# Peptides against a protein of PDB entry 8HF1, part 22

Target 1, 320 residues: chain A of PDB entry 8HF1
Amino acid sequence: NVMLYATKPTEVMVSFPHQEQVLTVTRLISAEIEKFYVSLDLMNIGVQPIRRSKSLQCLRDPSKKSFVKQLFNDFLYQMKEYGIYAASIAIISLIVEFDIKRRQAETLSVKLMHRTALTLCEKIRHLLVQKLQDMTYDDDDDNVNTEEVIMNFSTPKVQRFLMSLKVSFADKDPKDICCLVFVERRYTCKCIYGLLLNYIQSTPELRNVLTPQFMVGRNNISPDFESVLERKWQKSAIQQFRDGNANLMICSSVLEEGIDVQACNHVFILDPVKTFNMYVQSKGRARTTEAKFVLFTADKEREKTIQQIYQYRKAHNDIA

## One batch from the design tools (peptide; made by RFdiffusion4, then SolubleMPNN)

Design b1_p10_1_s2 (from b1_p10_1 with D9P)
Fold by OpenDDE base, seed 2:
Structure b1_p10_1_s2 (fold): chain B 320 residues (1-320), chain A 10 residues (1-10)
Amino acid sequence: as target 1 above (320 residues)
Amino acid sequence: EIPELELPPL
């Protein structure tokens, strides 16, 4: 029972310019991933023994190739939607994942596949980091994690999001902040979390004001061990957010699982609201008297987004 | 300045 209490948050739409920054590096990375997919399709991995663990009937791709492609497709999405700075963080998550999978590989063929994927991720990381460094004129300051680098290598959506955070939370008491950030994809939670850590650390007005955490939805695809670690992490992150040790939570699908997060004064929807349920559930977290519900839209999609929100509001009022 | 538009109530 989502009690449809009439949460009357102030609904704010932030527009951003639809600029497809076509960087040469982005095209090169995409082409390297496509070449890798062709190579991956030619790899004979053999038939993997179906370890029937009783519980999670998730169709383990018997080749494990689909999972590798999914990770790179999620990376390509993050690079496109959030920019090359976010991609530099996202690629680290792939490196960690493929190194774990390489070490856990039961066959030499699977080990080689994950090693090849890892080698590509390292190449991509170098290309991204090199591009981030191209703006640091000072060869001595290897710190690509400045406010300027983060802003310049983020998409207009992410730039507006970061600016909105700065304007909303500069010089506020950390105790007065309860912020949710909704994203569509699980891997985006980690990427945006890493970006926010670096941005907050590089932005004096947000230092000691914002303490981010992230929560990923339960992907049934993870092996039992990863699922236990992820469950422990989720529990810890939620607890830190409840205890006020974190005041900003990045989440993807948390509301579907009935995860009781406290009433928040800020809710940011970084990705498009695709469903009525997502709209109602996310808005239903903005429950304080001065609560803000912030949507991001491209200028070209503004009218369509407004119309969609009015349809959702109408549908909500017809049910309430 | 962030181009914020308050969405009017229905």
Scores: peptide ipSAE 0.330, ipTM 0.873, DockQ to the pose 0.157
Fold by OpenDDE base, seed 3:
Formats: structure tokens, sequence, C-alpha cells
Structure b1_p10_1_s2 (fold): chain B 320 residues (1-320), chain A 10 residues (1-10)
């Protein structure tokens, strides 16, 4: 009996300090969003027609207010979990979305609501960019996209992730790299992608080594509302990763949908592993002989994370 | 240095 020893990836846990970076700018931004929510609740936008999508009774809030609050709540989450630099990229996605919604508004009241949200996003962007510029002592170089600025304005989790990428991939052949980065939220994929583009461009040891892409899982809530652009981007990103034109893929929940990606030699889990399925599916992509599976955990949650991984390993060995 | 812990095999 040749026991097919399924080559188990090396599982590595990277710890990061739990630093609540309570920056004054973060408090100001949070307070401006809360003031905007009070104003938004007072806005009369009228009764919007409930377009029943034929397939799934996902109660679209006909008010469209819930969607506006969701985007700002997702932004606040990214600012807290990834830092101010990541937030400066995340806010651009909100600006683009609210400008599209403003142009597509069928009523003056809905147009005004999206305009007010857009004006707040522009104010937040200025506050973030100004704070990033406070580290550049040189009046002449407005370039907030340096390795130093990215590192200093990122959370300890993101700092450890970027350091782990640099140590793992500095001066390597791009062809020998097949890396996946898993994140929990779909909006985090685009935010971390933008951060990695700037970090790789500013880091000589990575500039010609890593070519990142991102993929968002299909919105199971509304596949009919995946923009033609999002579907084109997803197909292009997968194809570039299959063709070896991209060697690092950032993804959220994509493996649950049976997206066929090649065997990888590195898998990074940037966010906490919350489910057994996420553990098995993400680990199951680290299939090369020397594959690494890297987890990130706060020092305070280390023991709890270790125990959870042992429970998942036991459960996986009982099924496999 | 990155504080890495290799998780022992079960």
Amino acid sequence: as target 1 above (320 residues)
Amino acid sequence: EIPELELPPL
C-alpha cells in the first residue's frame, strides 16, 4: 500500500502586536460619518419602486440608504483593520461608486443623497492624504506612495504581511512564484491590491518579482447585478494568473464558487480563519512539495487561533 | 525579524 502522503503544506503562524493606533484623523473621520448617518436618516428620498429580481427575494432596501451606510461601514472596517494608507485607497472606490449612483439617479432627492455622500468621501480623502503627507518633510515631493509611508500608516497586521512578502519573494524568479492572498471581505481585495501595487513599485527587491491581481467572488446575493466590468475584470484576472502574467492573486471567498486556480506554493491568510471550509479550501490550494500556508494572528488571540487550527486539522483528518 | 511559529504536525 503506497500511502499517497498528500504533501501537507508547512503551516506558519505570524503574530502581530495588538496596537490600537488611535489616530486623531481616524476619530475625526468616524465622527463625520456618524454625523452624516444622522443627516441621512432625516433625508426624505421618497418610496422607491421595489424591483423584484425574478430569482432571489433579496430585499433590496428600496430606500437605497442601507447601501450608502454599508459602503461607509465597509470603509470604516478597512480603516480599522488595515490602516490609514489602505483607507486612502478604499475611499477612492466609494467616490467612484457614489459618482456612478449620482449620475444614474432617477430622482432629484436620490441624486442629492449620493451627492452628499460623495462630498463626504472627498473630505475624508483630503483628511487621509493630508495625514500621509505629514511624514514627508520635503515640501517638493508630494509622493505619499513610498515604502516608508505605506509601512508607517499600515496596521501591525499589514506591516507583518508586507514584511513576510518581502522576506519570501525578494529577488526570486517570478516564474517560481504562485501566491494566493485570502481576505474576508470583497472590498478588501481591491484595497489590498492597490496597496500592493504601490508597495511593489516602491520596493526594488519586489518590483520585477511580483505581479499582483485581484479577484472578487461572485456576488451570490445578486449575480444579475455583477457589472459587465466586474465580470470582465474577473475573467481577465483569472486568465492572467493561469497564463503566469500574474503570480500573486488576492481573493475573497472565490474558492467556494469552484474557481479553478492552479496549485500554489504560497498561501497567505490575511484575515482570521472563521470557518472550517475557509481553512480546508485555502490550505487545499497550497499543493506544491514546498508549499507554505501562512496565517496572521494578533498576539492576544494566538492561543485561541492555535486551538482553532488544531480543531480544524482534526476535523479535516476525520473526513479525508 | 518576523515572529514566525511553525505549527507542529498533528
Scores: peptide ipSAE 0.346, ipTM 0.879, DockQ to the pose 0.155
Fold by OpenDDE base, seed 4:
Formats: sequence, structure tokens, C-alpha cells
Structure b1_p10_1_s2 (fold): chain B 320 residues (1-320), chain A 10 residues (1-10)
Amino acid sequence: as target 1 above (320 residues)
Amino acid sequence: EIPELELPPL
């Protein structure tokens, strides 16, 4: 009986206070998006001819209005879950995506819809940047990317995550680091990546230590919208992480889609572990000796999270 | 028990 000393990673918890940062700017942005939804519902986009796009979504929403709403709903989620600083990065991703769609629009009505969405995104961007500048005496965009601004305009979850990175990796050899950061949503990968780039650059102890990358899962809803650029980025990011040119990888459910990543010494679960499969797959990447599996929980959900982890541990031991 | 990561106060 070779007891396979499957070096089980050390499970570690990070608690954060549940604070709903109800800022006036977040209420204004939410109200502008809701007004836009009313306007969007009134837009006559016409029945787009059912082009035989293999995307089930093009079959269900020929107007692509639901997709526009999904992007803004994902933005609102990121603003709530990660904070205003993360939202300032997330809105840029929406601008890029709507500009691509505006250029790809076959009808004037669809082009106008995406133009209206872009105009709203620019308004939201200005509201967010103006709010980030409230801590700065200088109107320079570079001044909003400081460690202090990032921390103060991030949710307690993100603050504790950034602190966890600083404590875990300050002044370490980059070669000794192989870190995964799991997030629930596709768009969160890009958002947290942009936040981490700015945070690492503003944090001397991390600047030469952490090189982040991100992986975005296949868009199961619209694989045809997976730009050649996104596929190239994903392939390049995975290769950089395999080659050790990147030592921190932000990913969503991408690992469920058969993207193989190396064994890591750190796995951070930034969002709640919703499924047993997510638990097993993410934890199964922490395979090195002394590997850490770090879970984030709100203080109010701590007991429930602990009980859920014990259930997952039991279920995993019953299968192994 | 699941150990907590020691972090400075928020």
C-alpha cells in the first residue's frame, strides 16, 4: 500500500468584512444603466436575418439586446463585488467590445444601438475616473493608479486579496511563485488582471516579483464572438505561464474546458466556491509541497463556508 | 479548523 501522499494543499481562509460601499456614484451609474435599458427596449433594431451563426444566442436574440444587457449587468456585478477601481477597468473592456460590435454592425439600427451603449460607457468611465481623482490633487490619469487609490476604491474582499498577495509574495524570487487566482466570471479575469497590473506596478515589493496573466474561458454563449485576438491572447498567456514568464494566472472556469495549466504552489479562490467540481479542480492545481489553497469569505458567511468546505473535503475523500 | 491567513487590519 503506497499511501500516495497526495500532498494535500494547506487550506487557508481569509475573512473580510461585509461592507456595502453605497457610494453616490455607484447609484448614479446604476440609474444611468437602467435608463439605458428602457431606451434599449424601445429601440427598433429590426429582425436580423437569422444568419446560420452556430451561436445559440444569435438564434434566441436576433437583436443582440440581451447581450448588451448582459455586458452591463456583468459590469454592475464587478462594480459591486470588486469596487469602483475595478469598475474603471471593467468599463474599458465594455468600450472595446461595443466598438468592435459597432464596426461589425450590418445595419444602421444595430450600429446606432452599439454607439448609444458606447456613449453610456464613456459617461460611466468619466464618472468613475472623476471619483478616483477625489483622492488626488492632480488631474493626471497616472495619479489614479497608486496603491492607495486602488486600496481605497476596492471592496474589502479585494483589499484582503491584495494584502494576501503582498504578505505572501513580497520580495520573493519570481521563480518560486506559481499562483492561480480563480474568479467566477469571464469578465472578472480581465478586470482583476488590469487591477493587478496597476497594483503590482505601484507596489515596490511586488513590481519585480509578480508577472500576472489572465485566461478567459470559451464563450459558451457565442463562440463566434471569441475574437481571433482573444484566442491568440489565451494561447499566449497560457504559454507565458508554462514558460515561467508569468507566475500569476487569473482564470475562471477555463480549467473545466480542458485548458491544462501546470501544478501551482498557490491557489487563491477570490469568489465563493459554488460547486464541488470547482473545489476539486481548483484545489487539484495546488500540487506542490507546502501548496496553499486560499479561500475568501465574508465574516457573516464564515461558518457556512467552513461547513461547505468540510462537506467538499468529505466528498473528495469518499471518491479518492 | 481552517487556519486564517494573518493579515494586517483593514
Scores: peptide ipSAE 0.371, ipTM 0.917, DockQ to the pose 0.892
Fold by OpenDDE base, seed 5:
Structure b1_p10_1_s2 (fold): chain B 320 residues (1-320), chain A 10 residues (1-10)
Amino acid sequence: as target 1 above (320 residues)
Amino acid sequence: EIPELELPPL
């Protein structure tokens, strides 16, 4: 029971300016996705067999269209919340997923639907990469992975996050680092992981200091869609983090009840703390004497975030 | 109060 440990990590805030990065490219991408939704609604994919999942949980639209829209909505969220650079990595995950679904399509109409989604993702990827290349004189894809490009094409939240990692961990012994990074959404784990790999590789002070991994929370809604490979990868990532072969873990949920990870000295909450359980369980992983619990907040939401954390701190002390 | 992490300027 994580609630019983009176771990008092130092709570710290990082403020960032609320910039709606309204770049022309992000508006163009959003408009192309909206046009695609209109075309998707007009697609006749036929009657799909209703798989009754044994759980009475929400009838996912049997049309498979809702899932396509969910992936693009999650991409749009990542582009807005993390920036163009993170979006360039996030789009690759959509490309892979739509290619798998295109190959697994039982009907020509479903195959065509996933093909049109894939073609849109390829167009979006090109628009994103072209925009990253606007700062590079060379058309080489490897030249877009510099610290400067990553920072310039990241949101102020991600910029402050990367700076907080650099300031916290520059030239430290990798063995002394046990860091958790909490994000809200499943797909954010993978795009922030890819961003961190490139950032760490481009940042000499971090290159041999931070070894990131990610962990995707179990999708309680559809354990059948979690590939055996994804479950194996999650187990391997957790084991690498326990063994100290990885010292930074990105998580979209509180590490499931019963995943005992070592006492962490840093916990970063990159996205807003929406629930008391998320607060208690994430904070309960910061167990070392000098542990830091770092919260990211927009300047406009700073006071509201502080009040919410005080309410959660009070509620936690009333239960302990 | 919750302290702010001192970071370099953006």
Scores: peptide ipSAE 0.381, ipTM 0.917, DockQ to the pose 0.870

Design b1_p10_1_s3 (from b1_p10_1 with L5M D9P)
Fold by OpenDDE base, seed 1:
Structure b1_p10_1_s3 (fold): chain B 320 residues (1-320), chain A 10 residues (1-10)
Amino acid sequence: as target 1 above (320 residues)
Amino acid sequence: EIPEMELPPL
């Protein structure tokens, strides 16, 4: 039980400027998604049989349209929160999901809906990649994965996170590193993982130092709908992190659900701490000597964040 | 430099 341990990590707050990314490409992508929602609402897909499975809200959508909108809304969130580079990775996850749903479609109308969504995702991917290539002299797709491109097309939050990783771990022994990175959303885990792989590969000081993995929490609502492959992958990722074969683990806030990871020397909270439980559980993983607990906050939210952390510290001390 | 601030103890 993480709450029973008085952990005294050094709590660090990293501030980042609130820059609204006023990029023409992000506006164009948002407008294309909005146009798609209008078209999606006009699609007649018929009444789908409501599977009586209590668990996934997506199984209760007789139209399956809400799920399509959810994925695009999650993409828009990632593009806003993490930037264009992260969005170029995030869109691939949508492409994969919509292609699976297109192939699994029981009706031609549902198949067409997922095909239209997929076509939009490919258009978005092209717009994102083209924008990343604007900084490259060569039309080589691999050239968009440079440290410079990653940094320039990332939000200030992600830039500060990557810089904090570089400063914290440059030229260290991989065995001395046990790092957790907490994000709010499950889809962000894959996106930030892909970003980190490319960043580490492009950063000589980190290439042989950091071995990232990610973990999406179990969907407790229906473990039966988690693919056997996803469950095996999650177990493998956790085991690699326990064995020291991976030294950086990206987790959604769902570590609340009793995934026992080892004591870490670094815990990064990339997204805002929204709950006392998330604060206690994430901080409770920073248990080694000289452990660091790093928070990222927008400059405008700094005071509010500090006050909230003090409230959580007080509440934690009253329980411990 | 990264603007890091150590959060003081309560």
Scores: peptide ipSAE 0.407, ipTM 0.900, DockQ to the pose 0.156
Fold by OpenDDE base, seed 3:
Structure b1_p10_1_s3 (fold): chain B 320 residues (1-320), chain A 10 residues (1-10)
Amino acid sequence: as target 1 above (320 residues)
Amino acid sequence: EIPEMELPPL
């Protein structure tokens, strides 16, 4: 009986210091968003017609205010978890979304609401970019996209992530790399993708080595509202990763939907593993003989993270 | 140095 030892990937943990980056700019931005929420609650946008989508009774807040607050709450989360450099990329996605919603507004009141949200996003963008420029002593080079600026304005989690990529992939053959990066939130995929594009371009050892893509899981809450652009992007990104034209894929919850991606040699879990399913599905993509499964944890949560991984390993061995 | 710890085998 040749016991097919299923080659278990090597599990590696990267610890990062729990530093709350208390920047004055982050407090100012949070206070401006809170003031905007008070103003938004006072806005009369009228009763919007409840379009019942036929399939799922997802209570769309007919007010559209909940969606505006969700986007700013997701932005505040990204600023806290990934830093102000990541936030400078994340805010562009809000600007694009609110400008689309402003143009698509059926009423003057809804158009004004999205315009006010857009004006706040533009103010936030200027505050973030100005803070990134405070490190460039040279008046002539407005290039905030250097390795140094990215590292200095990222959280310790993101700093350790970028360092782990540099150590893992510096000067390697691009063909030997098949990397997945898992994040919790869909908006984080696009934010970390933009950060990685700039970091890889500024890092000579990675510039010709890593070609990133991102994929967002299908929004099970509203498949009807995946823009034609998002669906085209998802199909193109998957195809580029299958064809080897991209060797690093950033994804959130994509594996729950049965997206067939090739066997990977590296799997990075940037955010905490919250579920057994996420553990099994993400680890199950590290299928090569020398595959690494890399977990990120705060030093304060290290022991709790280790115990949780042991519980998941035990539960997985009892089912497999 | 990246403080990498291999998680011990169960």
Scores: peptide ipSAE 0.431, ipTM 0.881, DockQ to the pose 0.156
Fold by OpenDDE base, seed 5:
Structure b1_p10_1_s3 (fold): chain B 320 residues (1-320), chain A 10 residues (1-10)
Amino acid sequence: as target 1 above (320 residues)
Amino acid sequence: EIPEMELPPL
C-alpha cells in the first residue's frame, strides 16, 4: 500500500507562461481535421458487427469512426499542449495505427476510411516537417532534430521541462539518476519519449546521462487493442528501468498496483494533478532522502495548483 | 510554501 510510506520528497514547482502558440500551421492542421470529420460523418461504412465484450463497459461506437476521431483529437491535444515538434512525432504513431487498421480492414468501405485518415496524416506530417525545416537552411531531414529546433517548436511547458532536465541532470552519473515523468494521456508517453530521445542525442550534457523509456498504462477499456508487442515492450521497459539500463521512465498512469520500481530520486508531473490518488501514488515513488517532486503549472493556474497541493498534502497527513 | 525551481530564462 503506497499510502503508508511517509516519504517526504521536496515538492518543487516549475511555472510556465500560458501561450496558446497559434501558429498558422496549427490553425491549418486543425481546419483540415475538422473538414475531415465532416467527410468522415458522410462516409457510409455499413453495419459493423457489435462485438459484445463480456464486460458491461461502455459500448464504444461500433462505427469505428469514433476511434478515428479519438486519435485525431488526442493528436490535436498533443499539438496544443506540447507543440509542433512533439506533434511531428505524434503523427507517426497515427500513421502506423491507421496503416495497421487499413491492412486489417474487413470491408472495402472501412479500408477506404482508414486510407483517407492515413492520407490526412501524411499531409499533416509534411506540413509539420516543412515548418520545422523553415529554421534549417539545409533540406536535410537530420538537421530538424537539433536542440534549437526542439526548443523553438515546443510549448513553454515542454521548454521548461527540458530545461529542468538539463539543470537537474547535466554531467551527472547515470547510476545516481532514477527519474519518473508522469503525463495524463497514453499517447503522450510515446510522443514525449521520441522528443526526449532526440533532445538527449542533440544535448552533449545529457547524451550519456539519460536513457529514457516509456510505459503506457493498461487500457482497461480494451485489452484486445493492446498488441502483444506493446505488452512485451512494457515488460521489457520496466525491467530495463529496474536493472538501471534505463534511468528515466515516462508514464501515463500511476505505475500499476504491484509494479514495484526502485526508489526514485526525481518525479516530474508534467500535466496537472487531477486526483488525490494520482498525487499520493506518484509522490509515493519519490522515496530517497533528497527526492524531488516537481510540478509543472501555467502561471495563471499557479495559485489554484498550490491550493490543490496543500489540500492533497493535508488529506494525506490525515490518513497517515 | 512550495519553492520554485531556479531555471535559466527562456
Scores: peptide ipSAE 0.475, ipTM 0.940, DockQ to the pose 0.868
Fold by OpenDDE base, seed 2:
Structure b1_p10_1_s3 (fold): chain B 320 residues (1-320), chain A 10 residues (1-10)
Amino acid sequence: as target 1 above (320 residues)
Amino acid sequence: EIPEMELPPL
């Protein structure tokens, strides 16, 4: 029972310019991933023994190639949607994942596949970091994690999001902040979390004001061990957010699982609201008297987004 | 300045 209490948050739309920054590095990375997919399709990995663990009937890709492609497709999405700075963080998550999978590989062929994927991720990381360094005129300050670098190498959506955070939370008491940030994809939670850590650390007005955490949805594809670690992490992150040790939570689909997060005063929807349920559930977390529900839209999609929100509001009022 | 627009009530 989502009690459809008439949460009357102030609904705010932030517009951003639809600029496809086509960087040469982005095209190069995409081309290297496509070349890797061709190579991956030619790899004979053999038939993997179906370890029937009783519980999760998730169709393990018998080749494990689909999972590798999914990770790179999610990376390409993050690079496009959030920018090359976010991509530099996202690629680290792939490196960690492929190194784990390489070490856990039951066959030499699977080990080689994950090693090849890892080698590509390291190449991509170097290309991204090199591009971030191209703006640091000072060869001595290897710190690509400045407010300027983060802003310049983020998409207009992310730039507006970061600016909105700065304006909303500069010089506020951390105790007065309960913020949710909704993203569509699981891997985006980690990427935006890492970006926010670096941005907050580089922004004096947000230092000691914002303490971010992230929560990923349960991925039924993860091995039992990863699922236990992820469940422990989720529990810890939720607890820190409940205890006020974290005041900003990045989440993807957490509301569907009935995860009871406290009433928040800020809810940011970083990605497009695709469903009525997502709209109602996310808006239903903005419950304080001064609660804000912030949507991001490209200028070109503004009218369509407004119309969609009015349809959702109408549908909500017809049910309430 | 952030181009924020308050969405009017229905």
Scores: peptide ipSAE 0.410, ipTM 0.899, DockQ to the pose 0.157

Design b1_p10_2_s1 (from b1_p10_2, 6 letters changed)
Fold by OpenDDE base, seed 5:
Structure b1_p10_2_s1 (fold): chain B 320 residues (1-320), chain A 10 residues (1-10)
Amino acid sequence: as target 1 above (320 residues)
Amino acid sequence: MEPVVYEELP
């Protein structure tokens, strides 16, 4: 029971400027997605055969249109919260998902819907990559993965997070590092993982220091949708983190559902702490001597964040 | 880039 261990990690807040990233590319992408939603709403996909084995979510949207919109809304959130570099990684996950859905389509109309979504994702990918290349003299896709490009095309939150990793872990022994990174949304785990892989690879001081992994929480609503590959990968990632072969784990709130991870010396909360449970569960992982619990907050929300953390701390102390 | 300012929460 994580609540029974009165771990007193050092709680640290890192502020970042609230910059509305007014990039023309983000406006273009948003407008293309909005146009696609209009087109999607006009698509007649007919009555889909109810397969008895469909998850409850597939029963809620017989048209599968809501799932398509959800993925694009999730992408738009990632682009806004993490920046266009993170979005360039996030869009690949959508491409993979829509390609799978296109191949698994039961009807020609559904196949066409997923094809149209895929075509939009490819267009978005090109717009993002082209924008990342504006800093590179060479049109080579490999040149967009530099520390400079990653930093310049990340949100202030992500910039401060990456800088915090660099300052905290530069040239340290990998064995002395046990780091958790908490994010709100499960799909963000993959996005931030991809971003961290590229950042670590482009940052000499971290390349042999940090080995990231991510935990995607079990989709309790559709265990059928977790590919056997994803389940194997999750088990492998957790095992690598337990064995010390990975020393940074990106996870969502699903650590509440019984993933026992070792005591960590660093816990980063990349997204706002929205619940007392998230605060207790995440803070409760920072169990080593000198453990740090690092929060990221927008400057405009600093005071609200402080007050919220004090309320959670008080409530935790009243239960402990 | 501005340096990371770490604020320890009391």
Scores: peptide ipSAE 0.450, ipTM 0.909, DockQ to the pose 0.888
Fold by OpenDDE base, seed 1:
Structure b1_p10_2_s1 (fold): chain B 320 residues (1-320), chain A 10 residues (1-10)
Amino acid sequence: as target 1 above (320 residues)
Amino acid sequence: MEPVVYEELP
């Protein structure tokens, strides 16, 4: 039980300015998605056969439209919370997913729906890449993956996170690093993983220091929906992290599923801690003597965050 | 960029 470990990591708060990225491109993308939702609601895709998977919680919208809307809503959230650069990586995951769903479509109407969603994702990708290229002199896609472009098109939260990684790990021995990064949402794990790969590759002080992996928790969706590929990836990522072949793991809610990750010396909480269990479980992974537990907060939410952490500390001490 | 302000929580 992770709650029983009296780990006293150093708790650190990193503040960032709450800036909404008021970019014209973000407004254009949001408006295109809203127009698409209107068109999607008007699409007649017929009655889909309810595969009665007995697992109660996935009320599959028999129209599969809710799933399409969920993916775009998740994308909009990532674009808002992590920035345009993170959004350019997130959109690729939507493209891959809609192409798979298009190929697996049992009806022409469902195939057309996923094709229309895919066409919108390609348009969004072009708008994002074009905006990233506004800072580059060369039209080559590889030129958008610089430290400067990543930093300039990331939210203040992500900027402070990347700076914190650079300060914490520049020119260190890879063997001395065991880092966890907690995020709220499953899709964010893969997005932040892609961002970190590009940032590490563009940052000489980190290139041979940090080897990231990501792990997503099992969906409350039937274990039949985890692709054999996702399950293989999770097992491989965990094994690489255990073997020391990876020293930074990005995860969402993985600890609630009983996945035992090793004791870490750094734990970063990139998103707000919403539950006492998340606080105790994530903090309980920072088990080394010099372990750091790093929180990120907007300046406007600093006082609220401090009060919440003190309430969680008190509640933890009352149970211990 | 402004320096990262690290605040140790007491």
Scores: peptide ipSAE 0.447, ipTM 0.906, DockQ to the pose 0.876
Fold by OpenDDE base, seed 2:
Structure b1_p10_2_s1 (fold): chain B 320 residues (1-320), chain A 10 residues (1-10)
Amino acid sequence: as target 1 above (320 residues)
Amino acid sequence: MEPVVYEELP
């Protein structure tokens, strides 16, 4: 009930051109992943023992192959939705994950599967970095993290998001900023976090203004699979945001009821609002008098987005 | 780059 008396945030829509920049590199990467899937399907990894979780839910450990395919599918989505710069960061997360899984492999066949996946990730990383370097005269990896490279190799949505951050927060006091960024997928939080770190570092107007953190929503998959380290990291990130040591939080889920996140003055919805609950809960975090709730939409979907928001507003007023 | 167009939703 406390959400009903909150000052209604100003709802802002930022349109972006629907440009499918089909880069040759993205087609090559997609084709290499598809070839890898064919190879992966032919791999005999044997029957894996079902680890009985202590929770009575036999979480069928998704076939180790299915998990590998999921990570690459998530990467392909990231590359498509956020661009090749974001993909260059996302691939590092896959490299780390597959290297961990390779080391933890109980069988030689599973170890080889993760090694093959890792080798593909390194090839993809090289293709991405090489493409980012096409704009840099110097082969130094540090030169790929410029504002120009980030902007040019990001999707129009991400470009408008970054520009919106720059316009909204340039030369502001860090203490006056409490920003949430909502994304749909768990892995996107870390990718956008890495992108923002590099963008902020390369943007003088933001370098001492924005301090990002990310929070990965709880996987609806058993809390038993969340590492103690991930839970500790989530708690630390939330605490840093509460303490004002971070003023921008990237999250894939509305912070569970009871994560007391301070009243935010900015809420960015980077991905489409798919549900009424997501709309109400995310908007309900923008509680300051001048709070902004910013949506991103493709120009082609502008009217549909406006109609959807109007329906959500109506539904919210009918319940309130 | 084109300026960010902010549209306030009524």
Scores: peptide ipSAE 0.455, ipTM 0.906, DockQ to the pose 0.878
Fold by OpenDDE base, seed 4:
Structure b1_p10_2_s1 (fold): chain B 320 residues (1-320), chain A 10 residues (1-10)
Amino acid sequence: as target 1 above (320 residues)
Amino acid sequence: MEPVVYEELP
């Protein structure tokens, strides 16, 4: 019965215009990835030795090709949902992952596959960076990490999110801030973290106010791909957030994995609330007095979003 | 940029 006296957070909806950023560069990148998939399907990587890792979960070690396709599909999703600037950060994560996989490759064919994927990522990175530079009038200012560039090459959703952070936290005491940002996908955490680092650094009113961290859920795809580094990062990030050394945490599904996150005064839901569980868990973290639970919705989906939230509220009240 | 419109859900 402690839930009955929990201060209900103020639920806020922020609408954004549905703009399909039809940029020539995004079409070109998508076409290059599709061409790569055709090439990837033709690659003979041989029969991969089933590493009999003793866990029954390793029986679904996704084909090394499936993992490569998943990373590029997640990249394409991030480029679509968050914009070109976010994509320029996301592609770096793919470069790092494919370089690790290339070095860990047990066969020349697998090494070549990851090398080809890496070469494509480098090409995509150059296309993205070139497009970000097209708005810098000064050829000498290689700094694509300005507030203006970030805003102009972000989707309307991300623009509204960044503006909401600025309005909510400008010139505040860092100690008064405990913010969660929920995203759907694991790779989005790293992407939005990188974007926020650059945005905060370029925004004087948020500089020294917001200290972001990110948490990624466990890799359900292959536990063996959870690098010791990722596990150390996750533990360090959680501890920094608990100790108040970080005051903004980007997370995906992490609460379902039994990671204990403190009560927060702000919860942002950057991606659509797809499940009742996600609604209850995320909203249940906004527990302070005057806590805000902020949702982002496209204008065209506004009514549907409102109805879905009312259904979740009703279902929550029927269980409580 | 247009101001962020915050709609409090009833």
Scores: peptide ipSAE 0.439, ipTM 0.904, DockQ to the pose 0.895

